# Designs tried in a protein design run: peptides against a protein of PDB entry 2C5K. Part 79

Target 1, 91 residues: chain A of PDB entry 2C5K
Amino acid sequence: EDPFQQVVKDTKEQLNRINNYITRHNTAGDDDQEEEIQDILKDVEETIVDLDRSIIVMKRDENEDVSGREAQVKNIKQQLDALKLRFDRRI

## One batch from the design tools (peptide; made by RFdiffusion4, then SolubleMPNN)

Design b2_p25_2_s2 (from b2_p25_2, 14 letters changed)
Fold by OpenDDE base, seed 4:
Order: structure tokens, then sequence, then C-alpha cells
Structure b2_p25_2_s2 (fold): chain B 91 residues (1-91), chain A 25 residues (1-25)
């Protein structure tokens, strides 16, 4: 029961949902789920802020190694950026 | 201070977790 890992897992699930949508919908605004995906993108961005804040708190504790968690958040950020680019470049 | 920091971390993550839960609903 690691709440950080749970949030990471849930965020990755959201990213997968976005990825699946983009794969099936290469035309912008082609269905009624477009707005939902836009909302999920914003939710992921907000979650990343929370994850970063949690890491900052951990860094204040000299007994905590945050390198692994930083790598996980970096990966999520990279995935989000890639998905945002793909989503925005749809015609 | 250490216990307070751990509590702050848990609170931040719990809030994030609750937001994700709300999104699923």
Amino acid sequence: as target 1 above (91 residues)
Amino acid sequence: MEEERKEKEKKILEEAREEVKKERE
C-alpha cells in the first residue's frame, strides 16, 4: 500500500485512456468524447503537480531516496507531452 | 519535523488519489 505508486498507477491508466482515444480518433472533434479527453489531460497535469509536491516533501527528509520516484514522474511527464502533441496535431 | 513531513506527503497523495477517484465516477 504505497499511495505514491497508487497515484502513479492511476495516472498511467488515464494516459492509456487518452492513448486509446487518439488511436481510434485521428480527427479532432469527431465525437462526443473529445471534451472528456481534454478534461482527462488537465487532470493528469494537475496530478503531476501533486506528485512533484510529494517528492519535494520527501527530499526534505534526508532518509528518503527520491531518485526512483523522480524517474517515474519524469516518465509520466514524457508520456503526457507526447500524447498532448499527438492530440493537438489531429486534423 | 519528520513526522509532519510524512503526514504532509500522505495528505498530498491522498488528495491526488481522491481526485482520480472522482474522475472515475
Scores: peptide ipSAE 0.271, ipTM 0.786, DockQ to the pose 0.161
Fold by OpenDDE base, seed 3:
Structure b2_p25_2_s2 (fold): chain B 91 residues (1-91), chain A 25 residues (1-25)
Amino acid sequence: as target 1 above (91 residues)
Amino acid sequence: MEEERKEKEKKILEEAREEVKKERE
């Protein structure tokens, strides 16, 4: 499998876990896993940095189209931002 | 030149994968 797609897949699995946690725990501070979820959010942020860096490196090849990968990372960023907002707004 | 670039890209992605593994264990 394409290493980029593997990272994207793993990141999306992390986002899904966060989403599922938020749906089950709409109250802040009521679960021992909350700190772990916060850690996963930070991990996803760092992974996005790595994905962007890989795209920058790829762009140095004039014959390689990165538009598809850029769109995938954009989608992940949008999902992360939405989840961060939902997580922080829990009562 | 081109091979070195691709190796750098793969290294970045491999590091990202390893960090994900650390978070899930």
Scores: peptide ipSAE 0.276, ipTM 0.789, DockQ to the pose 0.168
Fold by OpenDDE base, seed 1:
Structure b2_p25_2_s2 (fold): chain B 91 residues (1-91), chain A 25 residues (1-25)
Amino acid sequence: as target 1 above (91 residues)
Amino acid sequence: MEEERKEKEKKILEEAREEVKKERE
């Protein structure tokens, strides 16, 4: 598999883990895994930086179409932002 | 130049994979 797609897949699995946690835990600080989820959120942010860097490298080749990869990263960013808001709004 | 670019890309993505792997441990 394309290394880029593998990283995307792994990132989406992390986002899914976060989503499942938020669904089950609507109260902040009610579970010992909350700190782990916060760490995963940061890991996803760092992975997005790596994905963006890889796209920048690809853009240096005039023959490489990066539009699809840019769209995938944009989607991940949108999912992350939504999850961050849901995580932070918990009472 | 293309090979060098692909190698740089691969390195970036490999580092990202290693970070994810570390978090799974």
Scores: peptide ipSAE 0.270, ipTM 0.783, DockQ to the pose 0.173
Fold by OpenDDE base, seed 2:
Structure b2_p25_2_s2 (fold): chain B 91 residues (1-91), chain A 25 residues (1-25)
Amino acid sequence: as target 1 above (91 residues)
Amino acid sequence: MEEERKEKEKKILEEAREEVKKERE
């Protein structure tokens, strides 16, 4: 499997975990897993940096089209931003 | 040059995969 796609898949699974948590925990500080979810959010942010770095490296090779990968990372960023907003808006 | 770039890419992604693996432990 393409290592990039594997990382994307893993990241999306992390985002899914966060989403599931938020849907079940709409009150901040009511669960021991909240800190874990915060850690996962940070991990996703760091992974996105790595994904972007990999794309930058690929873009230096004129024989490789990175548009698809850029779109995938953009989608992940949008999902992360939405989840962060929902997470922070919990009362 | 191409092989070096691909190797750098793979290294970056490998490191990312290892970090995700650590978070799952």
Scores: peptide ipSAE 0.275, ipTM 0.788, DockQ to the pose 0.166

Design b2_p25_2_s3 (from b2_p25_2, 16 letters changed)
Fold by OpenDDE base, seed 5:
Structure b2_p25_2_s3 (fold): chain B 91 residues (1-91), chain A 25 residues (1-25)
Amino acid sequence: as target 1 above (91 residues)
Amino acid sequence: SKEEYIEKLEKILEEARKEVEEERK
């Protein structure tokens, strides 16, 4: 399997996990899993940086069409931003 | 795995930096 696509798939699963957590927990600091969710948010953020770097390498060194991959990363970024907003607005 | 892919990517980026540094001399 394409390692890039595997990373994207794993990242989307992480985002779904975060989404499910937020929908069930509207109060901050009331669950033992909150720290885990915070860690996952940071992991996704770092993964996005790595994915962007991989696209840069592919475009520069291999001259491959990366438009599809760029769209995938953009989608992940949008989902992450929305989830971060919802997570931070919990009281 | 994701970890293995990231390790490969980091290696590629490091090699690219070395090439740029050599060209800048």
Scores: peptide ipSAE 0.105, ipTM 0.585, DockQ to the pose 0.082
Fold by OpenDDE base, seed 3:
Structure b2_p25_2_s3 (fold): chain B 91 residues (1-91), chain A 25 residues (1-25)
Amino acid sequence: as target 1 above (91 residues)
Amino acid sequence: SKEEYIEKLEKILEEARKEVEEERK
């Protein structure tokens, strides 16, 4: 597994962790782990930026077809956005 | 590691951006 795919895998694991947390904690501010989850959300957001940057680098330096990787990043973005909405709408 | 990979890519990208900026002057 190449480094890009490893990062994608790690990111998806983080998203899964966030999803599980939101499912178990539909009330904001009542859990000591909430701050950690917020940090993970930010980490995923930054990772997506880095993944996009990596695609730019690959296009230029390796001249490879990046359409598959772009689709993977798009999928992660969609998952993150959905989770952010769910997290922010907790009462 | 993930961090090492990202760091390398960011460095490459930064160098590329510098080149573009120099050309824009």
Scores: peptide ipSAE 0.105, ipTM 0.605, DockQ to the pose 0.084
Fold by OpenDDE base, seed 4:
Structure b2_p25_2_s3 (fold): chain B 91 residues (1-91), chain A 25 residues (1-25)
Amino acid sequence: as target 1 above (91 residues)
Amino acid sequence: SKEEYIEKLEKILEEARKEVEEERK
């Protein structure tokens, strides 16, 4: 088992949960799940920090694994940012 | 948990770095 990939997988599932919520709820603050989604957003943010830390530790000799992991984290960051924007733009 | 996974990962990676450093000596 690759702990990094497992964390990435779990994070993507969280992002998917957020996405599903946003697509179904375009009005802010009117749903009981609002706090849950906010908590998930914070959890993903913290996870990204940890993933970056792990890459820093690994990033000594550039190789395919390093580049691949950096790309994965970058993708997660982009997804999170997009979802945060959509979430915050709800009225 | 994710935290546990990351901690384990970081430990493994740190150990790997040490091995590489020793091999370069």
Scores: peptide ipSAE 0.127, ipTM 0.614, DockQ to the pose 0.082; fails the geometry check
Fold by OpenDDE base, seed 2:
Structure b2_p25_2_s3 (fold): chain B 91 residues (1-91), chain A 25 residues (1-25)
Amino acid sequence: as target 1 above (91 residues)
Amino acid sequence: SKEEYIEKLEKILEEARKEVEEERK
């Protein structure tokens, strides 16, 4: 399997985990898993950085068409931003 | 694995940065 796609898949699963948590926990600081979710959010952020770096490498070193991968990362970023907003707005 | 892939990418980026830096000198 394409390692890039595997990372994307794993990241999507992490985002789903976060989404599920937010959906079920509308109050901040009311669950022992909140710190874990915060860690996952940070992990996803770092993963996005790595994915972007990989795209840069592919463009520069391999002259590969990366438009599809760029779209995937953009989608992940949008989902993360939405989840971060929802997570931070919990009271 | 994801971690292995990330490590490989970071290594590639580091090598690329070294090459650019050496070329600029």
Scores: peptide ipSAE 0.109, ipTM 0.596, DockQ to the pose 0.082

Design b2_p25_2_s4 (from b2_p25_2, 17 letters changed)
Fold by OpenDDE base, seed 1:
Structure b2_p25_2_s4 (fold): chain B 91 residues (1-91), chain A 25 residues (1-25)
Amino acid sequence: as target 1 above (91 residues)
Amino acid sequence: SMAERIAREKKILEEARKKVEEERK
């Protein structure tokens, strides 16, 4: 499998984990997994930076069409932003 | 960095697949 796609897949699984946690825990700090979810959020943020940088490298060094990959990263960013908002607004 | 690894591994994979395809012709 394309290593870029593998990273995207792993990131989406992390986002799914966050989403599932938020749906079950609408109160901040009420579970032992709270810190784990915060760590996953940070990991996803850092992964998105690396995905963007990889696209820049591929575009520059390999001169390939990266429009599809850019769209995938944009989608992940949107999902993360929505989840961060929901996570931060928990009572 | 992870970004560089992603780019390198993608290239290696593509080259490997290309080699296999050329050997089959």
Scores: peptide ipSAE 0.246, ipTM 0.714, DockQ to the pose 0.121
Fold by OpenDDE base, seed 4:
Structure b2_p25_2_s4 (fold): chain B 91 residues (1-91), chain A 25 residues (1-25)
Amino acid sequence: as target 1 above (91 residues)
Amino acid sequence: SMAERIAREKKILEEARKKVEEERK
């Protein structure tokens, strides 16, 4: 599989993990896994930066097709932002 | 960097696939 797509897939799995956690834990500090979730949020944020930069690198190579990748990263960014908001709004 | 690695590995993969296709002709 395309390494870019593999990273996207792994990132989406992380986002899904976060989503499931928020759904089950709508109270801040009610579980020992909260710190792990916070770490995953940060990891996803950093991964998105790497994905964006990888697209820039690919664009510099005329032999690389970047069609659809920008939209994929945008989608991941939107999901992350929504999850961050939901996570921070927990009482 | 991870960004550079992703880009390089994709290129390597594409080149490998191209060679395999050419060898199958």
Scores: peptide ipSAE 0.250, ipTM 0.717, DockQ to the pose 0.121
Fold by OpenDDE base, seed 2:
Structure b2_p25_2_s4 (fold): chain B 91 residues (1-91), chain A 25 residues (1-25)
Amino acid sequence: as target 1 above (91 residues)
Amino acid sequence: SMAERIAREKKILEEARKKVEEERK
């Protein structure tokens, strides 16, 4: 498997875990796992930076088509932003 | 960095796959 795709897959799994947590916990600070979820959010943010940077590196090769990868990262960013908003809006 | 590693490994994998495909023709 393409290492880029593997990282994307792992990131999406992390996002799914966060999504599931938020849907079950509408009250902030009511669970011992909240700090872990916050850490995962940060990990995803850092991973997205690495994914973007990897695309920049790949673009240096004129024969590399990165349009699909850019779309994938954009999708992940949108998912993360939505989850962060939901997470922060918890009462 | 992780970013550079991802890029390098991706390219290596593509080159390996290309070689295998060409050898099968």
Scores: peptide ipSAE 0.251, ipTM 0.721, DockQ to the pose 0.120
Fold by OpenDDE base, seed 5:
Structure b2_p25_2_s4 (fold): chain B 91 residues (1-91), chain A 25 residues (1-25)
Amino acid sequence: as target 1 above (91 residues)
Amino acid sequence: SMAERIAREKKILEEARKKVEEERK
């Protein structure tokens, strides 16, 4: 597996962790793990920026097909946006 | 940066795989 795919995989695992936390904690600030989850959300957001930037770099190689990678990052962005919305809506 | 590292490492890996495939041919 190439480094890009490894980062994507790790990011998806982080998103899964966030999802599981939100489903178990519908009230904001109800346990000691919330700060950790907030940090993970931030880390994922920053990682997505790096993934996008890596695709831009790869596009500079005329022999690089990045269509599949762009789709993967788009999917991760959609997942993050949904989770951020759910996390922020907690009462 | 992480972005540049990912891009470079991917290219290196692809080239290595290509070399292995050519040797296997």
Scores: peptide ipSAE 0.249, ipTM 0.721, DockQ to the pose 0.121

Design b2_p25_3_s1 (from b2_p25_3, 17 letters changed)
Fold by OpenDDE base, seed 5:
Structure b2_p25_3_s1 (fold): chain B 91 residues (1-91), chain A 25 residues (1-25)
Amino acid sequence: as target 1 above (91 residues)
Amino acid sequence: SKERIEREKEILEKAREENRREKEL
């Protein structure tokens, strides 16, 4: 598997972990894993930046078709935004 | 710089791919 797809896969797994946590924890504050989830959210944000940068390089320097990779990153961004909204709305 | 980081990301990705191929041989 190419490194880009591996990173995408890992990020998807992180998003799934966050989703599962939010589903099970509708109350904010006192869970021992909440800080870890916040860290994962930040890690995903940073990973998205790196993925976008890699796409920019492929498009600019290698003149490669990046439409598929752009769609994957867009999907990750949409999932992250939805999870952030749900996470912030916890009581 | 942003430009440097973009290049480094691509270099790292290429290096990982190369390392993978080398290990498979």
Scores: peptide ipSAE 0.162, ipTM 0.651, DockQ to the pose 0.051
Fold by OpenDDE base, seed 3:
Structure b2_p25_3_s1 (fold): chain B 91 residues (1-91), chain A 25 residues (1-25)
Amino acid sequence: as target 1 above (91 residues)
Amino acid sequence: SKERIEREKEILEKAREENRREKEL
């Protein structure tokens, strides 16, 4: 188990959960799960901060190549931004 | 290796701790 990859995997599963919710709920404020989805969005944002910081620490303390991890985090950020936009634009 | 996995856990914990400290500023 690579802890970084495990966190990435968990985050991607959270994003998939959000995506599925948005697909089924295109109207804002009409479902009891909406608050939970908002909480998951915030959790993903905080997780991305932690992942970025872990990469910084890897560069500084472990002197490891982080290019692959940077690409993974970039992908997660792009997915989150797209989902946030879709979530906020619901009518 | 097991050693690498343990180091990665420490790195992630440090990152999470740093984030918590930043929120308290």
Scores: peptide ipSAE 0.163, ipTM 0.678, DockQ to the pose 0.788
Fold by OpenDDE base, seed 4:
Structure b2_p25_3_s1 (fold): chain B 91 residues (1-91), chain A 25 residues (1-25)
Amino acid sequence: as target 1 above (91 residues)
Amino acid sequence: SKERIEREKEILEKAREENRREKEL
């Protein structure tokens, strides 16, 4: 499998984990896993930076069409932003 | 720097590609 797609897949699994946690926990600080979720959020943010840099390299050095990959990263960013908002809005 | 990180990512991607090819052989 393409390494880029593997990272995207792993990131989407992380987002799913966050989503599942939020759907089960509407109160902040009520579970021992909250710290884990916070760590996953940060990991996804860092991964997005890495994915963006990967795209820059592909454009610069390989002159490849990266529009599809840019769309994938954009989708991940949108999902993360939505989950962060939901996570922060918990009472 | 941004440039350093981009170069590191280039090397990483090349290494990952090499590993992929190795697994296919």
Scores: peptide ipSAE 0.144, ipTM 0.638, DockQ to the pose 0.051
Fold by OpenDDE base, seed 1:
Structure b2_p25_3_s1 (fold): chain B 91 residues (1-91), chain A 25 residues (1-25)
Amino acid sequence: as target 1 above (91 residues)
Amino acid sequence: SKERIEREKEILEKAREENRREKEL
């Protein structure tokens, strides 16, 4: 597996971790793991930036077809945004 | 610069790919 796909896979696992936490914790601030989840959310955001940057370079400098990779990153962004909303709406 | 960072990320990714291929040989 190429490095890009490995990062995508790892990111999706992080998103799953966040999802599992949200489904079990409907109250904000009631668990010691909340800070960890917030850190994971931030890490995913930073990873997306790195992925986008790599795609830009591949497209611009290597003239590679990046449509598939762009779609993968788009999907991750959508999942992250949805999880952020669910995380923030907790009472 | 932003552009430099972008290039570095791609270089690192290519390096990882190369290292993986070397291990498979």
Scores: peptide ipSAE 0.163, ipTM 0.654, DockQ to the pose 0.050

Design b2_p25_3_s2 (from b2_p25_3, 19 letters changed)
Fold by OpenDDE base, seed 2:
Structure b2_p25_3_s2 (fold): chain B 91 residues (1-91), chain A 25 residues (1-25)
Amino acid sequence: as target 1 above (91 residues)
Amino acid sequence: SAARKEREAKILEEARERNRREKEL
C-alpha cells in the first residue's frame, strides 16, 4: 500500500476513536482516558503536518499529481477541527 | 525525482511510527 494512504487510513481511525470518545463522554474530565484522547489529538495534528510536508515535497516535481492527496488532507483537517471544537466545548 | 521520493518516504515513516505508538495506547 502507498505509505501516504496508510498514514491517512491510520489517522482517520484515530479521528474515529476521538469521535466515539466525545460521543460517549460529553462532560469534560469524567474519564481517565481523557488525557490519552488529548494526546491523540496532538499526535493527529503532528501527523497532518507530516502529510502536508510530504505533499509539499512532491509538489515540487511537476510530474507528480498531488491533487488527490491535497483533498484527502483537507478532509482530515476539517474532521479534526470539528472534533477539537466538540472536545473543547464539552461542559 | 529519487531525492524527493526519499524525503517523502522519511516524512511518512515518521508519521507511521507515531501512528504505531498511538495504536499501542
Scores: peptide ipSAE 0.515, ipTM 0.889, DockQ to the pose 0.145; fails the geometry check
Fold by OpenDDE base, seed 3:
Structure b2_p25_3_s2 (fold): chain B 91 residues (1-91), chain A 25 residues (1-25)
Amino acid sequence: as target 1 above (91 residues)
Amino acid sequence: SAARKEREAKILEEARERNRREKEL
């Protein structure tokens, strides 16, 4: 499998885990998994940086079409931003 | 470019390794 797609897949699974946690825990700081979820959020952010870097590297080659990958990363960023907003708004 | 492919692979491998650790949580 394409390593880029594997990273994307794993990242989406992490986002799904965060989403499920927020759905079950609408109160901040009252669960032992809170710290783990915060760690996952940070790891997703770092992974997005890596995905962007990989795209930048390949974009320097005029023979490579990265538009599809850019769209995928954009989608992940949108999902993360939405989840971060929900996570931070918990009481 | 082979050099670019190698750099890409290295970046993605670091991300994969991070994701692997997260799956173990």
Scores: peptide ipSAE 0.506, ipTM 0.886, DockQ to the pose 0.144; fails the geometry check
Fold by OpenDDE base, seed 4:
Structure b2_p25_3_s2 (fold): chain B 91 residues (1-91), chain A 25 residues (1-25)
Amino acid sequence: as target 1 above (91 residues)
Amino acid sequence: SAARKEREAKILEEARERNRREKEL
C-alpha cells in the first residue's frame, strides 16, 4: 500500500477513536483515558504536519498530481477541528 | 524524482512510526 494512504488510514482510525471517546464521555475529566485522548489529538496534529510536508515535497515533482492527497488532508483537518471543538465544549 | 520520493518516504515513515506507537497504547 502507498505509505501516504497508510498514514491517512491510521490517522482516520485515531480520529474515530477520539470520536467514540467523546460520544461515551460527554463530561470532561470523567475518565482516566482523557489524558491519552489529548495525547492522540496532539499526535494527529503532528501527523497532519507530516502529511502536508510530504505533499509539499511531491508538488515540486512535475510528474505528480497531489490534488487528491490535498483533499484527503483537508478532510482530516476538518474532522480534527470538529473533534477538538466537541472535546473542548465538554463540561 | 528519486530524491524527492526518498524524502517523502522518510517523512511518511516517521509518521507511520508515531502512529504505530499510539496504536500500541
Scores: peptide ipSAE 0.505, ipTM 0.886, DockQ to the pose 0.146
Fold by OpenDDE base, seed 1:
Structure b2_p25_3_s2 (fold): chain B 91 residues (1-91), chain A 25 residues (1-25)
Amino acid sequence: as target 1 above (91 residues)
Amino acid sequence: SAARKEREAKILEEARERNRREKEL
């Protein structure tokens, strides 16, 4: 499997875990796992930076089409932003 | 180029390692 796709897959799984947590814990500070979820959110943000970096590197190769990868990262960013909003709106 | 692919691989490896650590939590 393409390492880029593996990272994308793992990131989506992390986002899914966060989504499930928010669904079960719609109140902030509900359990001791909230800190772990916050850490995962930050790690996803860092992973997105790495994904963008990888795209930038390949974009310098004129023979490489990165449009598909850019679309995938855009989708992940949108999912993250939505989850962050939901997570932060919990009272 | 080969050099760019190696650089990409290194970036993605670091990301994969981070993801693996998260799965262990």
Scores: peptide ipSAE 0.503, ipTM 0.885, DockQ to the pose 0.146; fails the geometry check

Design b2_p25_3_s3 (from b2_p25_3, 17 letters changed)
Fold by OpenDDE base, seed 2:
Structure b2_p25_3_s3 (fold): chain B 91 residues (1-91), chain A 25 residues (1-25)
Amino acid sequence: as target 1 above (91 residues)
Amino acid sequence: SKERIEREKEILEEARKENEKEKKL
């Protein structure tokens, strides 16, 4: 079992949930789930911080090859940034 | 789920280790 990959997977699913919400709700403030989506966005941001910290520890203290994990986190960050932009630009 | 919690605990532990080391720098 790789807990890092599982957290990545869970985060990807959260991003998919956000994407689906934005796609169906192009108007801000007209749905009761918007606050939940905002909370999920914050949860993803915090998860990314934790993932980055774990990579730093693995690289520094355990001398592990983290290039693949770094690429995955980078991808998550890119997806989050794109979704945040779309979410914030809703009127 | 209980399994998800255990998975994330390991990630959080690594994050805490990093935070503790940063405090000592």
Scores: peptide ipSAE 0.116, ipTM 0.619, DockQ to the pose 0.209
Fold by OpenDDE base, seed 3:
Structure b2_p25_3_s3 (fold): chain B 91 residues (1-91), chain A 25 residues (1-25)
Amino acid sequence: as target 1 above (91 residues)
Amino acid sequence: SKERIEREKEILEEARKENEKEKKL
């Protein structure tokens, strides 16, 4: 598996962890793991920036199709945005 | 682990930088 796909896989795993946490912790500030989840959210955001940058570079190679990778990153962004909203709306 | 993920991200970034430098030539 190439580094891009491995990073995507790991990012999706992080998102799943966040999702599970939010599902079990609908109250903000009452769990010792909340800070770790916040860190993971930031890590995912940073990862998306790197993935986007890699795609920009790949687009300059006329011999490479980036449409599949763009779709994967788009999916990750959508998942992250949804989770961020859920996380921020916890009471 | 976070360490493994960060190493993988680093590899990806280095590959990107290498490609970016090449394409700017």
Scores: peptide ipSAE 0.115, ipTM 0.618, DockQ to the pose 0.108
Fold by OpenDDE base, seed 5:
Order: structure tokens, then sequence, then C-alpha cells
Structure b2_p25_3_s3 (fold): chain B 91 residues (1-91), chain A 25 residues (1-25)
């Protein structure tokens, strides 16, 4: 098991959970799970920081090709930004 | 390989530790 890929997989599952929640909840503050979703959003943000740092270390200390990992993290960032926008625009 | 997996675990752990240190600065 590649720990980096496992973290990426878990993060994508979290993003999917958030997406499904937003799709079903267009009003802010009307559900008990909203605080959980907010926590997940923050957890994903922190995870992205850790993933970026791991890539930096791999590139610097291991001299490995990190382009694939960088693309994966970029994709996660884009998904997170889109979800944050949708979440914040709820009435 | 086991060696590769263990190194990646260490890298991720160090990244997390570094993040925690920066948050306290």
Amino acid sequence: as target 1 above (91 residues)
Amino acid sequence: SKERIEREKEILEEARKENEKEKKL
C-alpha cells in the first residue's frame, strides 16, 4: 500500500461526500450534518498541505519524479475550491 | 517494495510534523 495514494483516495472520498451533501442541501444551517461537512472541508485543506510537503521532500531528498503526484494534488485542490464555492453560496 | 512503502510513510509523517511546527510559529 502506497501511503500517499491511500491519503489521496481517502481525500477524494471525503470530497465526494461533501459534493453529495451540497447537492441535497441548498439551504445553509438546516441540517445537523453541516458542522461535520465544515470539519471535513478543513481536514481536506490540512491534508493538501501535508501532501504538498511530502511531494517537496520526495523531490528534494529522494530525487524522484513527482509530476504525477503534483497533478493529483492539483486536481484535489480544484475540486475543493469548487465545492467551497458551492457550499458558501447556499442561502 | 517494503522499503519504498516505509520511506513514503516516513515522508508523510515528517510532512505532518512540519505542518504542526509551522502552525505554532
Scores: peptide ipSAE 0.100, ipTM 0.602, DockQ to the pose 0.788
Fold by OpenDDE base, seed 4:
Structure b2_p25_3_s3 (fold): chain B 91 residues (1-91), chain A 25 residues (1-25)
Amino acid sequence: as target 1 above (91 residues)
Amino acid sequence: SKERIEREKEILEEARKENEKEKKL
């Protein structure tokens, strides 16, 4: 088991949960799940910090291919930023 | 679940720390 890939997978599942919520709730404060979504957003932000830190360590290991991991984290960051924008723009 | 995700994050951090220790030896 690769803990990095498992964390990435779980993070993507969190992002999907947020995406599904936003697509169904275009009005801010629509239901009681909004607080949960806000918490998930913060959890993902914290997770990205951890993933970045792990990559820094892996870059010091000549035997590690970090390019793929950097691309994965970049993708997660882009998805998070897009979802945050959509979430904040809700009326 | 969120609890499972937190456990995985902890495993990731532990693995990172272990890697750092190994490189310092």
Scores: peptide ipSAE 0.122, ipTM 0.619, DockQ to the pose 0.100

